# Ledger of designs, part 225: peptides against a protein of PDB entry 3QIS

Target 1, 334 residues: chain A of PDB entry 3QIS
Amino acid sequence: PSLELSRREFVFENVKFRQLQKEKFQISNNGQVPCHFSFIPKLNDSQYCKPWLRAEPFEGYLEPNETVDISLDVYVSKDSVTILNSGEDKIEDILVLHLDRGKDYFLTISGNYLPSCFGTSLEALCRMKRPIREVPVTKLIDLEEDSFLEKEKSLLQMVPLDEGASERPLQVPKEIWLLVDHLFKYACHQEDLFQTPGMQEELQQIIDCLDTSIPETIPGSNHSVAEALLIFLEALPEPVICYELYQRCLDSAYDPRICRQVISQLPRCHRNVFRYLMAFLRELLKFSEYNSVNANMIATLFTSLLLRPPPNLMARQTPSDRQRAIQFLLGFLL

## One batch from the design tools (peptide; made by RFdiffusion4, then SolubleMPNN)

Design b2_p22_5_s2 (from b2_p22_5, 10 letters changed)
Fold by OpenDDE base, seed 4:
Structure b2_p22_5_s2 (fold): chain B 334 residues (1-334), chain A 22 residues (1-22)
Amino acid sequence: as target 1 above (334 residues)
Amino acid sequence: DEDYLKKMMEELKKIIEELRKE
């Protein structure tokens, strides 16, 4: 079997979080026999491509003189955003298109990623006084390293934040403040808030706005701003309630005093964000007659975002664990 | 709770308004 490929080099410029890019090419069976094609893993790889890349179709059958269009889709989800923001991964890959009983064809993927405040740690964002697109990538790495060290110091309760000449971190990320301030001002009376989805175009505008500026007003509908807050919380590499406290939150779910003690042990930025969000959500619940928001809906929605199981548990949260997690959050909403 | 939220919002607002001028 033999294939002809219309293109073998692909460049994805200015790749952004949640923005799908597509490049297409054709494969043609220029042989006299039918062939099966598939994208195969390279030596030592488990997957044929990086998590932010896919081929569609990734396998198929071609009759003699048949041609198929293959789409290469680049999409940075919450699962790839953090490693791309840090520069640990890059928009570079090599795909191996294999012919059964034939040869391999190599495709080169290249491009650049534009960093996002989405998928950046709360600690780094509290130190980031400029939009992330204005921050040199080298400085982002330094901010993440410094943030990790301060998280550990805060967890150990050992060192008072030395009020030394280092620029004091923000109490909460400016991005969270902007989202919540907008929702508090304009969305408290919004019918079906957090129930109606935002517009994808508006979500992209909100993300780009937060990545590139400190806006006076966030663009888009209240629904899009509300969904952007949910996406932000979901994309955090470490959830607002740190993974280390997950089990203790479940164990304390029916004791409001212990719940408050668990939250007091969060790193300063995480604790501030948690208290800020809970205060906002309690305020939003006062307008339930207007916004159709109730404590059970909010607790159910935000529990999955704020209180995630640690990656090492990989265990599908039991119905009992979900109920305990919801009950934990309800103790801060009521 | 409302007073805490409003206080936090106003404290952060001042900081963000300063950051916009940089």
Scores: peptide ipSAE 0.356, ipTM 0.909, DockQ to the pose 0.912
Fold by OpenDDE base, seed 2:
Structure b2_p22_5_s2 (fold): chain B 334 residues (1-334), chain A 22 residues (1-22)
Amino acid sequence: as target 1 above (334 residues)
Amino acid sequence: DEDYLKKMMEELKKIIEELRKE
C-alpha cells in the first residue's frame, strides 16, 4: 500500500486557551490495493499526539484512488493550559501516520502559544502587576518558582520576609477583582445568573481582554462574565482551597468553627480569594428575589471549582465526600 | 460582610487604577 499526502508540515500560530484551530490535509491511496491508515504512538509515548492535539479521523480505510480529508485540531483545555503557560510544553509535535503493511509518514506540528491568566497559579497572578501577555516568558517561570516557595512558607506559617513595598503581592489577582467587581456592579439583579450559559465568542473576548489589558469594563453579557469566573476557577492549577486542606475541609464540614480554622491555614492569596468570593456570593444571595440564585445552587456549583479533590483521589470521590464538600461551603454562604 | 466586600473592592480599585498608569 502507498499514500500521497497533500501536506506534511503544519503551523498553528497564536494558539490561545479555549480557542480551537484547525488545519486540514488530504491523504490519497495512490496504490492498487485497499489500505488501512492510523495515527500511532511513537516508541516512548502512550498517545499518538499531545493532549492539546487531535486528528479527525484518526484511522480509516481507503480504496484505490480514494481520498479523505483529515483535520488536525489544536485545542488548549484546562488540562494543557498550565504547562503551556509555563513553557514546560510547546506547540510542537510529530505525528506518525501508519499504513498497515506499508510505510510510516511523519507529520510535523509547530507553532506558538500565547500565555493566559487562565491556568496560572493564584500566587503568580498576585505578583503579576501587568497583563500576562506583557510579561516575558522568562519572568513567568521565575514568578511560578517564587510562588511555589511562598506557598510552602505560608503553609508552614513562616513569617513573610519583609519584602520591599514595591514587590508586595496583590491581595487577590487583578483578574479576579475585575470579574467580581463587574458582577457586583452589573449582575446582582441579573435573572438566572450562573444558570444561563455565556456566549462562546464573548467568553473568548473576556479571556483575551484579561490576558492583554486591565480594562475599565469587561466586555460581554453578565452571563458570559459569570461563566468566565467559573472557567477561571476551574482552570487554576491549584484550586482556591489547596489540595493539602481538602480532607480537613470534609472532616470539618459540620463544625463552622473548625471550617474557619481550616480556611485560616490557606496561603495568603488563596485565603484572600476565598474570603472575597464568599463575601461576593453572600451579597449576591441578598438579591435572590431578582437573580433566582439560592445558597444550595451556589454551593453545589462552586464546590466543584473551589474544593477539588487531589488528583490521586479524584477518581474515588464518593457521594458522601461531595455532600460534605457542599456542606463545608454552605457554612460560608449562610 | 457587605462592608468587607466594599472595603476590599475599594482598596484593590486604587491599586488597579495605579497599575493602569504604569
Scores: peptide ipSAE 0.356, ipTM 0.909, DockQ to the pose 0.899
Fold by OpenDDE base, seed 1:
Structure b2_p22_5_s2 (fold): chain B 334 residues (1-334), chain A 22 residues (1-22)
Amino acid sequence: as target 1 above (334 residues)
Amino acid sequence: DEDYLKKMMEELKKIIEELRKE
């Protein structure tokens, strides 16, 4: 069996967080026998491609002289955004298209990723005084390393060294401030806030706006701005409530005094973001007659974003653990 | 809570307005 491929080299330029890119190519059975094709893992790989790449179809059967279109879909989710922002991963892959009882065909995937404030740590963003697209990639790496060290120092309650007044981190990321300021000004009376989804095009515009500028106004509907805040919180490499405190939050869920003590042990940036968000959400709850927002809805929604289980416990989360996590947040909303 | 939120928003607003000029 043999295949003809219309293309073998694919370049995905300017790949962005949550922006789907598609490249198509054709495979044709130029043989005289039916053939089965599949994308196969390389030696020592578990998957035929990186997490941000997909082939559709990834397998199939071709009669003689049959042609099929294959789509190569590049999509950077929350699961790939952090490693692409840091440059640990890149928009590069090799796909192996295997023909049963035939040869392998290699496809080269290349391109460039454009960094996002989405999927960047709270610590790095608090140090980042410019839009992420204005920050040199080398400096992003340094900011992530420094942010890790700052987090550890903060957890150890080490006195901040006299950081020169010029290098003081922001109390909260400018991106979170911009989102919350917009929602506070314009969305307090928005019916079905956090219940109605945003528009995908507007979400992309919001992300691009936050990555490239410090806007006076965020583009899009209040629903899109609200969803962008949720996406931002979900995409954090570490949730607003650090993984180290997850179990303590569950254990304290019914004691409001212990809950406040647990939050006081968060790194400075995480603690500030948590307090800022809780204050904002309590203000939204005052407008419940207009925005249909209630404490149970908000606690349920934000629990999965702010208080996510560590990756090793994710598969073991019980309904009881989820209820405790919700109860923990309710103690800050009531 | 409202006073805290408003205060924090206004403090951060000044900082962001300064950063926007850079």
Scores: peptide ipSAE 0.349, ipTM 0.908, DockQ to the pose 0.897
Fold by OpenDDE base, seed 3:
Structure b2_p22_5_s2 (fold): chain B 334 residues (1-334), chain A 22 residues (1-22)
Amino acid sequence: as target 1 above (334 residues)
Amino acid sequence: DEDYLKKMMEELKKIIEELRKE
């Protein structure tokens, strides 16, 4: 069996969070026998491609002189955004197109990723006084490393070493402040807030706006701004309630006094963001007659975003654990 | 609670308005 490929090198320029890009190529069976093709993992890989890449179709049969179009789709989800923001991963891959009883054909994937404030740590964002697209990549790496070290020190209750002349971090990220300030000003009376989906185009504009500027006004509908807040919280590498406190939140769910003590043990930025969000959500609940927002809906929605199980426990989450997590959050909304 | 939210918003607003001028 043999194949002819119309292209073997693919470049994905300016890849962004949640923005789908597609490149297409053709494969043709120039042999005299039917062939099966498939994308296969490299020797050390579990998957045929990185999580942000897919081929469609990824396998198939070709009769002699048959041609098929293959789409290479690049999409950075919440699952890939953090590793791309840190530069741990890059828009580079090699695909192996295998032909049964034939040769391997190598495809080179390359490109560049544009960092996002979505999928960046709360600690790094609290240190980031400029839009992420204005921050040099070298400085982003330093901010993530410093943020990790400060999180660890805060969790260990290490005496605050004299904060040397390092620029004081923001109390909360500017990005989350902008989203919440907008919603507080314009969305308190918005019917079906957090229940109506935003527009995908508006969501992309909001993300791009927060990545590139410090806007006076966030573009898009209140629904799109509300969904952008949910996407932001979901994309956080570490949830607003740190993984280390997850079990303690569940264990304390029916004791409001212990719940407040658990939150007091969060890193400063996480604690500030949590208190800020809870204060905002309590304010929205005062307008329930206008916005149709109730405490149970909000608790159910935000619990999955703010209080997610650690990766090692995700597969073990019981309905009881979910109810305790909701009850924990309800104690801050009521 | 409302006072805390308003205070936090006002304090951060001043900081963000300064950051816009940089």
Scores: peptide ipSAE 0.349, ipTM 0.907, DockQ to the pose 0.910

Design b2_p22_5_s3 (from b2_p22_5, 12 letters changed)
Fold by OpenDDE base, seed 4:
Structure b2_p22_5_s3 (fold): chain B 334 residues (1-334), chain A 22 residues (1-22)
Amino acid sequence: as target 1 above (334 residues)
Amino acid sequence: DESYLQELREELQKIIEELRKE
């Protein structure tokens, strides 16, 4: 069996978080026998491609003289955004198109990723005084390293040294402030807030706006701004409530005094973001007659975002654990 | 609680307005 490929080199320029890019090519059975094709892992890989890449179809059957279109889809989800933001991973891959009883065909994938404030740590964003697209990638790495050291100092209750006023971290990321302050100003009376989905085009505009500027106003509907906040919280590499405190939040869920003590042990930026979000959500709940938002809905929605189970416990989360996590947040909303 | 949200909004607004001028 043999295949002819219309193209073997693919370039994905300016890849962004949540922006799907597609490249297509054709494979043709130029042989005299039917053939089965599949994308196969390289010798040391578990998957045929990196998590941000897929082929569709990834396998199939071709009769003699048949042709099939294959789509190469590049999509950076929350699962790949952090490692691409840091430059630990890149928009580069090699695909192996295997022909059963035939030869391998190699496809080269290349391109560039544009960093996002989505999927960046709260610590790094608190140090980031400019939009992420204005920050050199080398400086992003330095900001992540410095952020780790301050997270540790904050957990140890070490008093920050008198760093000059210009070098002081923000109390909360500017991106979180912009999203929440917009919602506070314009969305408190918005019917079905956090229940109606945003527009995908508006979500992309909001992400691009936060990555490239410090806007006076966020573009898009209140629903799109609200969903952008949810996406931001979901994309955090470390959730607003750090993984180390997850179990203690569940264990304290019915004691409001212990709940407050657990939150007091968060890193400074995480604690500030948590308190800011809870203060905003309590304000939003005063307008429940207008926005149809209630404490149980908000607690249920935000629990999955703010109080994520550690990766080692994700598969073990019981309905009781979910109810405790919801109860923990309810103690800050009521 | 309302005071904390308002105080934080006003503090961060000033900082962000300064950052927009850089």
Scores: peptide ipSAE 0.331, ipTM 0.900, DockQ to the pose 0.892; fails the geometry check
Fold by OpenDDE base, seed 1:
Structure b2_p22_5_s3 (fold): chain B 334 residues (1-334), chain A 22 residues (1-22)
Amino acid sequence: as target 1 above (334 residues)
Amino acid sequence: DESYLQELREELQKIIEELRKE
């Protein structure tokens, strides 16, 4: 069997968080026998491609002189955004298109990723006084490393000795402040807030706006701004309630005093973001007659975002654990 | 509560307005 490929080199320029890019190519059976093709893992890989890449179809049969279009889809989800922001991973891959009883065909994937404030740590964002697209990638790496060290110091209640006045971190990320302040100003009376989905085009505009500027006003509908806040919280490499405190939150869920003590142990930026969000959500609940928002809905929605189980416990989360997590947040909304 | 949210908003608003000028 033999295949002809219309293209073997693919360049994905300016890849962004949640922006799907597609490149197509054709495979033709120029042989005299039917053939089966499949994308196969490289010798040491579990998957045929990186998590941000997909081939569609990834396998198939071709009759003699048959041609199929294959789409290479590049999509950076929450699962890939952090490692791409840090430059730990890159928009580079090699696909192996295997022909049964034939030869392998290599496809080269390349491109560039544009960093996002989405998927960046709260600590790094609190240090970031400029839009992320204005920050050199090398400095992003340094900010993430320094932010990790600051988080650890904050957890240990180590008072920073030399607060040099020029390098004071923001109390909360500017991006989350912009989102929440917009919602506070314009969305408190919005019917079905956090229930109606945003528009994908508006979400992309909001993300691009926050990545490239410090806007006076966020573009898009209140629903899109609300969903952008949810996406931001979901994309955090570490949730607003740090993984280390997850079990303690569950254990304290029915004791409001212990719940407050657990939150007081969060890193400064995480604690500030948590308090800011809870203050906003309590304010939003005052307008429940207009926005149809209630404490149970909000607690259920935000629990999955703010109080994520550690990756090692994800597979073991019981319905009881979910109910405790919801109850923990309810104690800050009521 | 509402006072804390308002205080935090006003503080951060000033900071963000400064950051826009940089």
Scores: peptide ipSAE 0.308, ipTM 0.893, DockQ to the pose 0.907
Fold by OpenDDE base, seed 3:
Structure b2_p22_5_s3 (fold): chain B 334 residues (1-334), chain A 22 residues (1-22)
Amino acid sequence: as target 1 above (334 residues)
Amino acid sequence: DESYLQELREELQKIIEELRKE
């Protein structure tokens, strides 16, 4: 069996978080026998492609002289955004199109990723005084490494951070401040806030706005700004409540004094973001008659974002653990 | 609590207004 491919090299320019890009090519059975094609893993890979890439269809049958269009879809989700922001991964892959009892055909995927404040650590964002798209990639790597080291020092209660000549980090990321301050100013009376979905186009404009500027006003509806905050919190590599404190939050869920002590042990930026979000959400709850927002809804929604189980425990989360996690957060909303 | 939100808003507002001028 043999195939003819219309193209073998694909370039995905300016790949962004949550923006779908598509490239198409045709395969043709130029042989005299039916053939089965499939995308197969390389020798050391578990998957035929990286998590941000897919082929559609990824397998199929071709009769003699049959042709099929294959779509290569590039989509950076929350699961790929962090490793692309750090430059640990890149928009580069090699696909192996296998023909049963035939040859392998190699497809080269290349391109560039544009970093996002979504999927960047709270520690790095607190040090980032400019929009992420203005920050050199080399400086992003340094900010992430420094952020990890300072988080670790803060958790270990090591020696007071030498208040040395390093630029003082922001108390909270400017991106979170912009989102929450917008919602505080304009959305406290918004009916069905956090219940009505945002518009996908507006969400993209908000992301691009936060990645490229320090806006005076966030574009889009209050629903889109609210959903952008949820997406931001979900995309964090480390949740607002650090993984190291997850179990202690569950164990303390019914003791409000211990809950406050657990939060006091968070890294400074995480603790500040947590307190800022809780203060905002308590303010939002005063307007429940206007916005239809209640403490149980907010606690249920934000618990999955702020207090997620560590990756090693994700598959083991019990209904009791979820209820304790909700109860922990309720103690800060009431 | 309201005081903390207000203090943080006022502090960060000033910082962000400075950062917009850079």
Scores: peptide ipSAE 0.323, ipTM 0.898, DockQ to the pose 0.877
Fold by OpenDDE base, seed 2:
Structure b2_p22_5_s3 (fold): chain B 334 residues (1-334), chain A 22 residues (1-22)
Amino acid sequence: as target 1 above (334 residues)
Amino acid sequence: DESYLQELREELQKIIEELRKE
């Protein structure tokens, strides 16, 4: 069996978080026998491609002189955004198109990724005084390394070094402030806030706006701005309540005094973001007659974002653990 | 609570207005 491929080199320029890109090519059976094709893992790989790439179809049969279109889809989700932001991974891959009883055909994937404030740590964002697209990639690496060291010092209750007034981190990321301050100003009376989904085009505009500028106003509907806040919190590499405190939050969920003590042990930026979000959500709940928002809905929604189980425990989260996590958050909303 | 939200909004508003001028 043999195949003819219309293209073997693919370039994905300016790949962004949550923006789907597609490149298509054709494969043709130029042989005289039916053939089965499949994308196969390279030696030592578990998958035929990186997590941000897929082929559709990834396998199939071709009769003699049959042609099929294959789509190569590049999509950066929350699962790939952090490693692409740091430059640990890149928009580079090699696909192996295997022909049963035939040859292997190599496809080269290349391109560039544009960093996002989505999927960047709270510690790095608190140090980032410019939009992420203005920050050199080398400086992003340094900010993440410094952020890790600062998190560890804060958890150990080490006194912050009296860093010069020019290098002081922000109390909260400017991106979170912009989202929450917009919602506070314009969305407190918005019916079905956090219940109605945003528009995908508006979400992309909001992400691009926060990555490239410090806007006076965020574009899009209140629903799109609200969903952008949820996406931001979901994409954080470390949740607002650090993984190290997860179990203590569950254990304290019915004691409001212990809950406040657990939150006081968060890194400074995480603690400030948590308090800021809780203050905003309590303010939003005062307008429940207008926005149809209640404490149980907000606690259920935000618990999955703010109080995530550690990766090693995600598969084992019980209904009791979820209820304790919701109860923990309710103690800050009531 | 309401005072903390307002204080933080006013502080960060000033900082962000400074950062827009750089």
Scores: peptide ipSAE 0.324, ipTM 0.898, DockQ to the pose 0.856

